# Designs tried in a protein design run: peptides against a protein of PDB entry 7AL2. Part 5

Target 1, 85 residues: chain A of PDB entry 7AL2
Amino acid sequence: YEIMLIRPKTIDDINYVVDQVLEESNPVILDLSFLEKESPANFKLAGEKIKQMRSNYGAEALLLSRCNDKNLIIIAPKGVSLVRK

## One batch from the design tools (peptide; aimed at target 1 L63)

Design b1_p10_7_s2 (made by RFdiffusion4, then SolubleMPNN; from b1_p10_7, 4 letters changed)
Fold by OpenDDE base, seed 2:
Structure b1_p10_7_s2 (fold): chain B 85 residues (1-85), chain A 10 residues (1-10)
Amino acid sequence: as target 1 above (85 residues)
Amino acid sequence: SEVVEESIDK
């Protein structure tokens, strides 16, 4: 698999994340900081889709870093284990 | 439910 990196800015980008996780089985490291600042609605949507992937498809999501200009999350498809050392 | 299940943010 590949690890995709993206800072979503549009709904298309959000759907891209979903496609990568569910269709391509690729983990995605995403920075939600743009959406958080520019679109509360799309920020909420992104969160909802992450929760849906977790609830319905067994995806796993971890917060990597949250600070001033970063909101980094990794979302991995079922079968790709995220292990904390 | 939460968006993420765990955080490694320190």
Scores: peptide ipSAE 0.473, ipTM 0.882, DockQ to the pose 0.230
OpenDDE base, seeds 1, 3, 4, 5: peptide ipSAE 0.469, 0.465, 0.467, 0.469; ipTM 0.879, 0.879, 0.880, 0.881

Design b1_p10_7_s3 (made by RFdiffusion4, then SolubleMPNN; from b1_p10_7, 4 letters changed)
Fold by OpenDDE base, seed 1:
Structure b1_p10_7_s3 (fold): chain B 85 residues (1-85), chain A 10 residues (1-10)
Amino acid sequence: as target 1 above (85 residues)
Amino acid sequence: DEVVEESISK
Protein backbone atom coordinates (compact mmCIF):
# COMPACT_ATOMS: atom_id res chain seq x y z
CA TYR B 1 0.00 0.00 0.00
CA GLU B 2 0.87 3.68 -0.17
CA ILE B 3 0.62 6.33 2.50
CA MET B 4 -1.21 9.39 1.21
CA LEU B 5 -0.71 12.89 2.56
CA ILE B 6 -3.33 15.57 2.05
CA ARG B 7 -4.57 18.85 3.47
CA PRO B 8 -8.13 18.84 2.17
CA LYS B 9 -9.72 22.07 1.03
CA THR B 10 -12.81 20.89 -0.85
CA ILE B 11 -15.48 18.24 -0.77
CA ASP B 12 -13.62 16.54 -3.60
CA ASP B 13 -10.59 16.28 -1.32
CA ILE B 14 -12.70 14.78 1.44
CA ASN B 15 -14.09 12.22 -0.97
CA TYR B 16 -10.55 11.50 -2.10
CA VAL B 17 -9.62 10.60 1.47
CA VAL B 18 -12.58 8.26 1.72
CA ASP B 19 -11.67 6.60 -1.55
CA GLN B 20 -8.06 6.16 -0.48
CA VAL B 21 -8.99 4.49 2.78
CA LEU B 22 -11.93 2.38 1.66
CA GLU B 23 -11.30 1.64 -2.01
CA GLU B 24 -7.52 1.74 -2.24
CA SER B 25 -6.80 0.52 1.30
CA ASN B 26 -4.19 3.22 1.77
CA PRO B 27 -3.49 4.99 5.05
CA VAL B 28 -3.91 8.75 4.89
CA ILE B 29 -2.09 11.40 6.87
CA LEU B 30 -4.64 14.17 6.93
CA ASP B 31 -4.31 17.83 7.92
CA LEU B 32 -7.74 19.23 8.74
CA SER B 33 -6.48 22.71 9.60
CA PHE B 34 -7.70 24.33 6.40
CA LEU B 35 -11.24 23.05 6.73
CA GLU B 36 -11.33 23.84 10.42
CA LYS B 37 -10.51 27.47 9.71
CA GLU B 38 -12.29 28.03 6.41
CA SER B 39 -15.36 25.80 6.31
CA PRO B 40 -17.17 24.67 9.44
CA ALA B 41 -19.56 22.66 7.30
CA ASN B 42 -16.85 20.75 5.46
CA PHE B 43 -14.86 20.31 8.65
CA LYS B 44 -17.89 18.65 10.19
CA LEU B 45 -18.37 16.59 7.05
CA ALA B 46 -14.78 15.36 7.23
CA GLY B 47 -15.30 14.33 10.83
CA GLU B 48 -18.49 12.52 9.94
CA LYS B 49 -16.71 10.64 7.19
CA ILE B 50 -13.96 9.59 9.59
CA LYS B 51 -16.56 8.43 12.08
CA GLN B 52 -18.34 6.47 9.38
CA MET B 53 -15.14 4.80 8.26
CA ARG B 54 -14.38 3.80 11.83
CA SER B 55 -17.88 2.61 12.62
CA ASN B 56 -18.73 0.84 9.40
CA TYR B 57 -15.43 -0.31 7.94
CA GLY B 58 -13.09 -0.82 10.87
CA ALA B 59 -10.78 2.05 10.03
CA GLU B 60 -8.59 3.48 12.79
CA ALA B 61 -7.75 7.12 13.34
CA LEU B 62 -5.13 8.70 15.60
CA LEU B 63 -4.44 12.33 16.31
CA LEU B 64 -0.81 13.04 15.45
CA SER B 65 -0.53 16.74 16.19
CA ARG B 66 -2.87 19.55 17.12
CA CYS B 67 -1.67 23.13 17.15
CA ASN B 68 -2.69 26.49 15.74
CA ASP B 69 -1.53 25.69 12.24
CA LYS B 70 -2.01 21.94 12.03
CA ASN B 71 -4.59 19.31 12.79
CA LEU B 72 -2.86 16.11 11.78
CA ILE B 73 -4.65 12.79 11.82
CA ILE B 74 -3.67 9.42 10.48
CA ILE B 75 -6.46 7.24 9.17
CA ALA B 76 -5.70 3.61 8.47
CA PRO B 77 -7.86 1.05 6.73
CA LYS B 78 -8.71 -2.19 8.43
CA GLY B 79 -5.68 -4.41 8.29
CA VAL B 80 -3.16 -1.66 8.95
CA SER B 81 -2.68 -1.39 12.68
CA LEU B 82 -1.97 1.93 14.34
CA VAL B 83 -0.05 1.58 17.59
CA ARG B 84 0.64 4.34 20.05
CA LYS B 85 3.46 3.51 22.49
CA ASP A 1 -16.01 19.81 17.01
CA GLU A 2 -17.71 16.92 18.71
CA VAL A 3 -17.96 14.79 15.59
CA VAL A 4 -14.24 15.10 14.93
CA GLU A 5 -13.32 14.46 18.56
CA GLU A 6 -15.41 11.31 18.65
CA SER A 7 -13.82 10.12 15.44
CA ILE A 8 -10.23 10.40 16.64
CA SER A 9 -8.35 8.37 19.21
CA LYS A 10 -5.70 10.18 21.20
Scores: peptide ipSAE 0.053, ipTM 0.707, DockQ to the pose 0.908
OpenDDE base, seeds 2, 3, 4, 5: peptide ipSAE 0.041, 0.042, 0.041, 0.042; ipTM 0.670, 0.671, 0.671, 0.671; seed 3 fails the geometry check

Design b1_p10_7_s4 (made by RFdiffusion4, then SolubleMPNN; from b1_p10_7, 6 letters changed)
Fold by OpenDDE base, seed 4:
Structure b1_p10_7_s4 (fold): chain B 85 residues (1-85), chain A 10 residues (1-10)
Amino acid sequence: as target 1 above (85 residues)
Amino acid sequence: SKVVEESISK
């Protein structure tokens, strides 16, 4: 698999993340800082999509970093384990 | 953030 990195800015970007995780089985490191600042609605949507992938498809998600200009989350498809030590 | 809290695992 590949690890994708993206800072989503649009709904298309959010759906790209979903496609990468569910269809391509690729982990995604995403920076939600743009959506959080510029589009509360799409920020909420992104969160809902992540929750849905966890609940319905066995994906895992971890917060990597939260700073003023970054909100980094990794989401991994089922079969790729994320371990916090 | 509630969005982050609800969307991620700890």
Scores: peptide ipSAE 0.360, ipTM 0.867, DockQ to the pose 0.791
OpenDDE base, seeds 1, 2, 3, 5: peptide ipSAE 0.351, 0.349, 0.356, 0.357; ipTM 0.863, 0.862, 0.868, 0.866; seed 1 fails the geometry check

Design b1_p10_8 (made by RFdiffusion4)
Pose (drawn by RFdiffusion4):
Structure b1_p10_8 (pose): chain A 85 residues (1-85), chain P 10 residues (1-10)
Amino acid sequence: as target 1 above (85 residues)
Amino acid sequence: SDEDKVFEQF
C-alpha cells in the first residue's frame, strides 16, 4: 500500500483524504495547520469527516505533532493498525 | 490519549 502526505487547503483536499482512507485503504499523514488558521469552517468539516470515518468505517486517527504552524494527524484505514510500542 | 486529542479539536 501507500502512505499519502498532504496539507489540506480546500474542500477538494478533504474529499481526497476521505477517498484515500475509504476507497484506496491508504493511510494519510495530514497537516491540518492551513485549514486551522485559514478556514475554521473547513477545519471543523475535516474533523467531522475524521469522526465519521472512525465511527462508521473503523479508521484510527492519531495526533503525531502539534506546534506553531503544524497539526500533524495520521489516519489509518480499517486494515492498517497503528501499534504503540 | 493521543487519539482523543485529535477529536477534542472538533

Design b1_p10_8_s1 (made by RFdiffusion4, then SolubleMPNN; from b1_p10_8, 6 letters changed)
Fold by OpenDDE base, seed 2:
Structure b1_p10_8_s1 (fold): chain B 85 residues (1-85), chain A 10 residues (1-10)
Amino acid sequence: as target 1 above (85 residues)
Amino acid sequence: SAEQEVFDLI
């Protein structure tokens, strides 16, 4: 598999993340800082999609970094294990 | 909430 990196800015980007995780079975490293700052509605949508993937499809998600300019999360499809030491 | 879902990730 591939690991995708994206800083979503649009609904199309959010849907791209969903497709990568659910259809392509690729982990995605997300920077949600743009949506959080520029679009509360799309930030909420991104959170809903992450929740749905976790709840309904066995995806795992892990916060990597949260600071002033970054909100980094990895989401992994079922079958790719995330381990935190 | 969806936002809290993101913020609670560890």
Scores: peptide ipSAE 0.222, ipTM 0.804, DockQ to the pose 0.196
OpenDDE base, seeds 1, 3, 4, 5: peptide ipSAE 0.185, 0.147, 0.204, 0.216; ipTM 0.786, 0.780, 0.800, 0.802

Design b1_p10_8_s2 (made by RFdiffusion4, then SolubleMPNN; from b1_p10_8, 5 letters changed)
Fold by OpenDDE base, seed 3:
Structure b1_p10_8_s2 (fold): chain B 85 residues (1-85), chain A 10 residues (1-10)
Amino acid sequence: as target 1 above (85 residues)
Amino acid sequence: SAEEEVFSLF
């Protein structure tokens, strides 16, 4: 698999993340800072998509970093383990 | 809020 890195700005970008996790089985590191600042609606939508991937497809989600200007999350498909040590 | 929706995931 590949590890994708993206800072989503549109609904198309959000759906691209979903396709990468569910169809390509690629982990995605995403920065949600653009959506958080520019579109509360699409920021919420991104969260809903993450919930759906976790609940329905066994994906895992982990917060990597949160500060004033960054919001980094990793989403891993089922079969890729995320472990904090 | 939108922030609570996302950050409650973790």
Scores: peptide ipSAE 0.495, ipTM 0.895, DockQ to the pose 0.155
OpenDDE base, seeds 1, 2, 4, 5: peptide ipSAE 0.490, 0.486, 0.494, 0.486; ipTM 0.894, 0.893, 0.894, 0.892

Design b1_p10_8_s3 (made by RFdiffusion4, then SolubleMPNN; from b1_p10_8, 5 letters changed)
Fold by OpenDDE base, seed 5:
Structure b1_p10_8_s3 (fold): chain B 85 residues (1-85), chain A 10 residues (1-10)
Amino acid sequence: as target 1 above (85 residues)
Amino acid sequence: SAEQEVFSLF
């Protein structure tokens, strides 16, 4: 698999993330800082999509870093294990 | 809030 990196800015970007995780089975490292600051609605939508992927498809998500300029999350498809040591 | 929605994931 490939690991995708994206800082979503639009709904199309959010849907791209969903496609990468569910269709391509690729983990995605997201920076949600743009949506958090610029579009509360799309930020919420991104969260809802992540919840759906976890609940319905066995995806796993971890928060990597949160600060003023970055909101880094990794979401992995089922079968890719995320481990904190 | 939108923030709570996303960060409740973790």
Scores: peptide ipSAE 0.375, ipTM 0.864, DockQ to the pose 0.156
OpenDDE base, seeds 1, 2, 3, 4: peptide ipSAE 0.362, 0.367, 0.370, 0.255; ipTM 0.859, 0.861, 0.863, 0.812

Design b1_p10_8_s4 (made by RFdiffusion4, then SolubleMPNN; from b1_p10_8, 6 letters changed)
Fold by OpenDDE base, seed 2:
Order: C-alpha cells, then sequence, then structure tokens
Structure b1_p10_8_s4 (fold): chain B 85 residues (1-85), chain A 10 residues (1-10)
C-alpha cells in the first residue's frame, strides 16, 4: 500500500481521503489545520467521515500532533495496524 | 465546539 499525505481544503479533498482509505486501502496522514481555520462546517464533516470510517469500516485513527501549525491525524484502513509505543 | 467534537475522537 501507499501512505497518502494531504492537507484537505475542499469537500473534494475530504472525499479523496475517504476513497483512499476505503477503496484503495491506503493509510492517510491528514493535516486538518486548513479546514479548522477556514471552514468549521467542512472540519466537522471531516471529523464525521473519520468517525464513520472507524465505526462502520474498521478503520483506526490516531492523533499525531496538534499545534499552531498542524493538526496531524493518521487514519489507517482495516488490516493496517496503528501502534503507539 | 466542532474542534472539541473532532479531537475528542482521539
Amino acid sequence: as target 1 above (85 residues)
Amino acid sequence: SASQEVFDLF
């Protein structure tokens, strides 16, 4: 598999993340800082999509970093295990 | 808030 990196800015970007995780079975490292700042609605949508992927499709999600510059999250499809030391 | 709702997932 490939690991995708994206800082979503649009609904199309959010849907791209969903497609990568569910259709391509690729983990995605997300930076949600743009959406959080520029579109509360799309930020909420992104969170809902992450929750849905976790609840309905066995995806795992882990917060990597939250600071002024970046809000980094990794979401992994079922079959790719995320382990925190 | 939307931010708290999202990051409370983790």
Scores: peptide ipSAE 0.451, ipTM 0.887, DockQ to the pose 0.158
OpenDDE base, seeds 1, 3, 4, 5: peptide ipSAE 0.435, 0.448, 0.444, 0.444; ipTM 0.883, 0.886, 0.886, 0.886

## One batch from the design tools (peptide; aimed at target 1 E36)

Design b1_p11_1 (made by RFdiffusion4)
Pose (drawn by RFdiffusion4):
Structure b1_p11_1 (pose): chain A 85 residues (1-85), chain P 11 residues (1-11)
Amino acid sequence: as target 1 above (85 residues)
Amino acid sequence: ESEELTEEITD
């Protein structure tokens, strides 16, 4: 499989992440810092999509890093386990 | 608000 890296800027990028996790079953490492400071509406929307994917489709999501200009989240689909060691 | 949403959507 592939791990996709993205910093979403538009709704189309949010739909891109939904499709990678749900259709391609690829994990996505995404930086939500652009949406957070540029579009609070789309940041909330991105979070809602992540909640739905975890609730209904068994996706795991993990915060990897949070600092000025960075909010790094990994989303793993059902079938890729995030194993803490 | 951003911190709260991040905490709700991640582990």

Design b1_p11_1_s1 (made by RFdiffusion4, then SolubleMPNN; from b1_p11_1 with E4K T6L)
Fold by OpenDDE base, seed 1:
Structure b1_p11_1_s1 (fold): chain B 85 residues (1-85), chain A 11 residues (1-11)
Amino acid sequence: as target 1 above (85 residues)
Amino acid sequence: ESEKLLEEITD
């Protein structure tokens, strides 16, 4: 698999993340900081889609870094194990 | 609100 990196800015970007995880089975490292600051609606949408992937498809998500300029999360499809040590 | 959502979407 490939590991994708993206800082979503649009709904198309959010849907890209969903496609990568569910259809391509690629983990995605995403920075939600743009949406968090610029679009509360799309930030919420991104979060809802991540919750759906976790609840319905066995995806896992971990927070990697949180600060003023970064909201970094990795989301992995079922079968790719994310382990915090 | 953001912090609440982050808690909900991360393991």
Scores: peptide ipSAE 0.683, ipTM 0.936, DockQ to the pose 0.916
OpenDDE base, seeds 2, 3, 4, 5: peptide ipSAE 0.680, 0.679, 0.681, 0.681; ipTM 0.936, 0.935, 0.935, 0.935

Design b1_p11_1_s2 (made by RFdiffusion4, then SolubleMPNN; from b1_p11_1, 5 letters changed)
Fold by OpenDDE base, seed 2:
Structure b1_p11_1_s2 (fold): chain B 85 residues (1-85), chain A 11 residues (1-11)
Amino acid sequence: as target 1 above (85 residues)
Amino acid sequence: EAEKLLNEITE
């Protein structure tokens, strides 16, 4: 698989993340900082999509970094294990 | 609220 990196800015970007996780089975490293700052509605949408992927498809999501300019999450499809050492 | 949402979506 590939690991995708994206800082989504649009709904199309959010749907791209969903497609990568669910259809391509690729983990995605996601920076939500743009949405958080520029579009609370789309930030919420992104969060709801992540919840749905976790709830319905067995995806995992971990917070990688939270600071003033970053909101990094990794989303892994079912079958890709995320392990913190 | 962002922090609440982040807590909900991350393990």
Scores: peptide ipSAE 0.664, ipTM 0.932, DockQ to the pose 0.865
OpenDDE base, seeds 1, 3, 4, 5: peptide ipSAE 0.662, 0.660, 0.663, 0.663; ipTM 0.932, 0.931, 0.931, 0.932

Design b1_p11_1_s3 (made by RFdiffusion4, then SolubleMPNN; from b1_p11_1, 6 letters changed)
Fold by OpenDDE base, seed 5:
Structure b1_p11_1_s3 (fold): chain B 85 residues (1-85), chain A 11 residues (1-11)
Amino acid sequence: as target 1 above (85 residues)
Amino acid sequence: EADKLLDEITE
């Protein structure tokens, strides 16, 4: 698999993340900082999509970095294990 | 609100 890196800005980007995780089975490292700052509605939408992937498809998500400038999350499909050491 | 959502979606 590939690991995708993206900073979503649009609904199309959010749907791209969903496609990568569910259809391509690729982990995605995403920076939600743009959505958080510029589009609270789309930030919530992205969150809902991630919750759905976790609830319905066994995806897992870890917070990698949280600060004023960064909001990094990795979301992995069911077959990829995320381990916090 | 953002931090609340992050807590919900991450492990």
Scores: peptide ipSAE 0.650, ipTM 0.928, DockQ to the pose 0.963
OpenDDE base, seeds 1, 2, 3, 4: peptide ipSAE 0.647, 0.646, 0.644, 0.646; ipTM 0.928, 0.928, 0.927, 0.927; seed 2 fails the geometry check

Design b1_p11_1_s4 (made by RFdiffusion4, then SolubleMPNN; from b1_p11_1, 3 letters changed)
Fold by OpenDDE base, seed 5:
Structure b1_p11_1_s4 (fold): chain B 85 residues (1-85), chain A 11 residues (1-11)
Amino acid sequence: as target 1 above (85 residues)
Amino acid sequence: ESEELLKEITE
């Protein structure tokens, strides 16, 4: 599989993340900082999509980095284990 | 609220 890196800015980008995780079975490292700052509505939407992928499809999500300039999350499809040491 | 949402999706 591939690991995708994206900083979503639009609904299309959010749906791209969903497609990568669910259809392509690719983990995605995403920076939510743009949405958080520029579109609270789309930030909420992205969060809802991630919750749905976790609840309904066995995806995992892990916070990688949180600071003023980054909001970095990895979301992995079912079968790809995320381990925090 | 962003901090609460981040907590929800990563825990």
Scores: peptide ipSAE 0.664, ipTM 0.931, DockQ to the pose 0.789
OpenDDE base, seeds 1, 2, 3, 4: peptide ipSAE 0.661, 0.662, 0.659, 0.661; ipTM 0.931, 0.931, 0.930, 0.930

Design b1_p11_2 (made by RFdiffusion4)
Pose (drawn by RFdiffusion4):
Structure b1_p11_2 (pose): chain A 85 residues (1-85), chain P 11 residues (1-11)
Amino acid sequence: as target 1 above (85 residues)
Amino acid sequence: SDELTLSFADV
């Protein structure tokens, strides 16, 4: 499989992440810092999509890093386990 | 923003 890296800026980028996790079953490492400071509406929308993927499709999501200009989240689809060690 | 992030991502 592949792990996709993205910093979403538009709704199309959000739909891109949904499709990678749900259709391609690829984990996505995404930086939500652009949406957070540029479009609070799309940041909320991105979070809603992550909640739906975890609730209905068994995706795991993990906060990896949070600092000025960075909000790094990993989304793993059902079938890729995030194992804390 | 931090509260919303923690609502959908685990730490």

Design b1_p11_2_s1 (made by RFdiffusion4, then SolubleMPNN; from b1_p11_2, 4 letters changed)
Fold by OpenDDE base, seed 5:
Structure b1_p11_2_s1 (fold): chain B 85 residues (1-85), chain A 11 residues (1-11)
Amino acid sequence: as target 1 above (85 residues)
Amino acid sequence: SEELLLSVADK
């Protein structure tokens, strides 16, 4: 698999993340900082999509970094294990 | 929203 990196800005980007995780089975490292600041509605939408992937498809999501200018999350498909040591 | 972010992903 590939690991995708994206800082989503649009609904198209959000759908791209969903496609990568569910259809391509690729982990995605995404920075939600743009959406959080520029589009609270799309930030909420992105969050809902991530929750749906976790709930319905067994995806895992792990917070990597939280600060003023970046909100890094890795989303992994069911077949990829995320482990903190 | 930090609350929303934390609800989306595990730490």
Scores: peptide ipSAE 0.322, ipTM 0.852, DockQ to the pose 0.938
OpenDDE base, seeds 1, 2, 3, 4: peptide ipSAE 0.319, 0.318, 0.318, 0.316; ipTM 0.851, 0.850, 0.850, 0.851

Design b1_p11_2_s2 (made by RFdiffusion4, then SolubleMPNN; from b1_p11_2, 3 letters changed)
Fold by OpenDDE base, seed 4:
Structure b1_p11_2_s2 (fold): chain B 85 residues (1-85), chain A 11 residues (1-11)
Amino acid sequence: as target 1 above (85 residues)
Amino acid sequence: SDELLLSVADK
């Protein structure tokens, strides 16, 4: 698999993340800082998509970094385990 | 901690 990197800005970007995780089985490292600042609605949508992928498809998500202008999250598809030592 | 895994969904 490949690890995708994206800072989503639009709904299309959010859907791209979903496609990468569920259809391509690629982990995605997201920076949600743009959506968090610029679109509370799309930020909430992104969160709901993450919850749905976790609940319905066995995806896992891990917060990597939360700072002033960064909100980094990795989402891994089912079969790719996220482990914290 | 499970919180770092779960907290993402709550944002």
Scores: peptide ipSAE 0.033, ipTM 0.619, DockQ to the pose 0.170
OpenDDE base, seeds 1, 2, 3, 5: peptide ipSAE 0.031, 0.031, 0.031, 0.033; ipTM 0.613, 0.617, 0.618, 0.618

Design b1_p11_2_s3 (made by RFdiffusion4, then SolubleMPNN; from b1_p11_2, 5 letters changed)
Fold by OpenDDE base, seed 5:
Structure b1_p11_2_s3 (fold): chain B 85 residues (1-85), chain A 11 residues (1-11)
Amino acid sequence: as target 1 above (85 residues)
Amino acid sequence: SEEELLSVADK
């Protein structure tokens, strides 16, 4: 698989993330900071999509970093294990 | 919001 990196800005970007995780089985490292600041509605939408992937498809999501400049989350498909040591 | 972010992903 590939690991995708994206800072989504649009609904198209959000849908791209969903496609990468569910259809391509690629982990995605997301920076949600743009959406949180610029589009609270799309930020909520992105969050709901991630929750749905976790609930319905066994995806896992791990918070990597939280600060003013970035909200980094890795979302991994069911076949990829995320482990913190 | 931070609350929303924290609800999305584990730490």
Scores: peptide ipSAE 0.312, ipTM 0.839, DockQ to the pose 0.952
OpenDDE base, seeds 1, 2, 3, 4: peptide ipSAE 0.305, 0.302, 0.302, 0.300; ipTM 0.836, 0.833, 0.835, 0.832; seed 1 fails the geometry check

Design b1_p11_2_s4 (made by RFdiffusion4, then SolubleMPNN; from b1_p11_2, 5 letters changed)
Fold by OpenDDE base, seed 1:
Structure b1_p11_2_s4 (fold): chain B 85 residues (1-85), chain A 11 residues (1-11)
Amino acid sequence: as target 1 above (85 residues)
Amino acid sequence: SEDLLLSVADK
């Protein structure tokens, strides 16, 4: 698999993330800082999509960084384990 | 209010 990095700005970007995780089985490192700042609606949508991937498809999501400048989350498809040591 | 990031991802 490949690890994708994206800072989504549009609904198309959000759908791209879903496609990468569910169809391509690629982990995605997401920076949600743009959406949080520019579109509360799309920020909420992105969160809902992540929850759906977790609840319906066994994806995992891990918060990598939460600070003033970055909202980093890694989303991993089922079969790619995220392990904290 | 609740932080969305914290609600969708493990810490």
Scores: peptide ipSAE 0.361, ipTM 0.858, DockQ to the pose 0.758
OpenDDE base, seeds 2, 3, 4, 5: peptide ipSAE 0.361, 0.356, 0.359, 0.366; ipTM 0.859, 0.856, 0.858, 0.860; seed 5 fails the geometry check

Design b1_p11_3 (made by RFdiffusion4)
Pose (drawn by RFdiffusion4):
Structure b1_p11_3 (pose): chain A 85 residues (1-85), chain P 11 residues (1-11)
Amino acid sequence: as target 1 above (85 residues)
Amino acid sequence: SDELTSSFADS
């Protein structure tokens, strides 16, 4: 499989992440810092999509890093386990 | 933003 890296800026990028996790079953490492400071509406929308994917489709989501200009989240689809060691 | 992030991503 592939792990996709993205910093979403538009709704199309959000739909891109939904499709990678749900259709391609690829994990996505995404930086939500652009949406957070540029479009609070789309940041909330991105978060809603992540809650739906975990609730209905068994995706795991993990915060990896949070600092000025970075909010790094990993989304793993059902079938890729995030194993804490 | 931090509260909303904690609602959907685990730490």

Design b1_p11_3_s1 (made by RFdiffusion4, then SolubleMPNN; from b1_p11_3, 5 letters changed)
Fold by OpenDDE base, seed 5:
Structure b1_p11_3_s1 (fold): chain B 85 residues (1-85), chain A 11 residues (1-11)
Amino acid sequence: as target 1 above (85 residues)
Amino acid sequence: SQELLDSVADR
């Protein structure tokens, strides 16, 4: 698999993330900082999509970093295990 | 929203 890195800005970007995780089975490192600041509605949408992937498809999501400039989350498909040592 | 983030991803 490939690891995708994206800072989504649009609904199309959000849907791209969903496609990468569910259809391509690729983990995605996601920076939500743009959406959180510029589009609270799309930030909420992105969050709901992640929750749906976790609830319905067994995806995992782990917070990597949270600060003013970054809101980094890794989302992994069911077949990829995220382990924190 | 920090509350939303907390519900989206584990730490």
Scores: peptide ipSAE 0.409, ipTM 0.879, DockQ to the pose 0.954
OpenDDE base, seeds 1, 2, 3, 4: peptide ipSAE 0.407, 0.408, 0.406, 0.406; ipTM 0.879, 0.880, 0.878, 0.879

Design b1_p11_3_s2 (made by RFdiffusion4, then SolubleMPNN; from b1_p11_3, 5 letters changed)
Fold by OpenDDE base, seed 5:
Structure b1_p11_3_s2 (fold): chain B 85 residues (1-85), chain A 11 residues (1-11)
Amino acid sequence: as target 1 above (85 residues)
Amino acid sequence: SEELLLSVADK
């Protein structure tokens, strides 16, 4: 698999993340900082999509970094294990 | 929203 990196800005980007995780089975490292600041509605939408992937498809999501200018999350498909040591 | 972010992903 590939690991995708994206800082989503649009609904198209959000759908791209969903496609990568569910259809391509690729982990995605995404920075939600743009959406959080520029589009609270799309930030909420992105969050809902991530929750749906976790709930319905067994995806895992792990917070990597939280600060003023970046909100890094890795989303992994069911077949990829995320482990903190 | 930090609350929303934390609800989306595990730490």
Scores: peptide ipSAE 0.322, ipTM 0.852, DockQ to the pose 0.934
OpenDDE base, seeds 1, 2, 3, 4: peptide ipSAE 0.319, 0.318, 0.318, 0.316; ipTM 0.851, 0.850, 0.850, 0.851

Design b1_p11_3_s3 (made by RFdiffusion4, then SolubleMPNN; from b1_p11_3, 5 letters changed)
Fold by OpenDDE base, seed 4:
Structure b1_p11_3_s3 (fold): chain B 85 residues (1-85), chain A 11 residues (1-11)
Amino acid sequence: as target 1 above (85 residues)
Amino acid sequence: SQELLDSVADK
């Protein structure tokens, strides 16, 4: 598989993340900082999509970094384990 | 939203 990196700005970008995780079985590292700042609605939508992938498809999500200009989360499809040591 | 992030991803 491939690891995708994206800082989503639009609904199309959010749907791209969903496609990568569920259809392509690729982990995605997301930077949600743009949505959090510029679109509370799309930030909420992105969060709901992540929760849906976790609840319905066995995806895992892990916070990588949270600071002033970055909000990094990795989303892994079922079968790709995220482990913190 | 800190609350939203807490519900989205593990730390």
Scores: peptide ipSAE 0.366, ipTM 0.870, DockQ to the pose 0.882
OpenDDE base, seeds 1, 2, 3, 5: peptide ipSAE 0.364, 0.362, 0.364, 0.366; ipTM 0.868, 0.867, 0.868, 0.869

Design b1_p11_3_s4 (made by RFdiffusion4, then SolubleMPNN; from b1_p11_3, 3 letters changed)
Fold by OpenDDE base, seed 2:
Structure b1_p11_3_s4 (fold): chain B 85 residues (1-85), chain A 11 residues (1-11)
Amino acid sequence: as target 1 above (85 residues)
Amino acid sequence: SDELLSSVADK
């Protein structure tokens, strides 16, 4: 598989993340900082999509970094295990 | 928000 990196800015980008995780079975490293700052609605939407993937499809999500400039989360499809040391 | 992030991702 491939690991995708994206800083979503649009609904199309959010849907791209969903496609990568569910259809392509690729982990995605997300920077949600743009949405958090520019679109509360789309930030919430992104969160809802992540929750749905976790609840309905066995995806895992792990916070990588939270600081002033970046909001990094990795979401992995079922079958790719995320382990924190 | 941090509260939303806490509900979507583990630490």
Scores: peptide ipSAE 0.347, ipTM 0.861, DockQ to the pose 0.932
OpenDDE base, seeds 1, 3, 4, 5: peptide ipSAE 0.345, 0.346, 0.346, 0.339; ipTM 0.861, 0.861, 0.861, 0.860

Design b1_p11_4 (made by RFdiffusion4)
Pose (drawn by RFdiffusion4):
Structure b1_p11_4 (pose): chain A 85 residues (1-85), chain P 11 residues (1-11)
Amino acid sequence: as target 1 above (85 residues)
Amino acid sequence: DYEQIIEETES
């Protein structure tokens, strides 16, 4: 499989992440810092999509890093386990 | 981590 890296800026990028996790079953490492400071509406929308994916499709989501200009999240689809060690 | 992600995005 592939792990996709993205910093979403538009709704199309949000839909891109939904499709990678749900259709391609690829984990996505995404930086939500652009949406957070540029479009609070799309940042809320991106979070709603992450909640739906975990609730209905068994995706795991993990905060990896949170600092000025970075909010790094990993989304693993059902079938890729995030194992804390 | 997950609850924090949801909290921040709903804020």

Design b1_p11_4_s1 (made by RFdiffusion4, then SolubleMPNN; from b1_p11_4, 8 letters changed)
Fold by OpenDDE base, seed 5:
Structure b1_p11_4_s1 (fold): chain B 85 residues (1-85), chain A 11 residues (1-11)
Amino acid sequence: as target 1 above (85 residues)
Amino acid sequence: SFDEILELANS
């Protein structure tokens, strides 16, 4: 698989993330800082999509970093283990 | 909420 890196800005970007995780089975490292600052509605939507992927498809999420400049989360499809040491 | 997702991801 490939590991995707994206800072989503639009709904199309959010849907791209969903496609990568669920259809391509690729982990995605997200920077949600743009949505959090510029579009509260799409930020909420992204969160709901992540919740849906976790609840319905067994995806996992791990917060990597959160500050003013970045909001990094990795989303892994079912079968890819995320381990913090 | 999204904050709940962040909390889950951080655990």
Scores: peptide ipSAE 0.062, ipTM 0.713, DockQ to the pose 0.148
OpenDDE base, seeds 1, 2, 3, 4: peptide ipSAE 0.061, 0.053, 0.054, 0.059; ipTM 0.715, 0.693, 0.684, 0.714

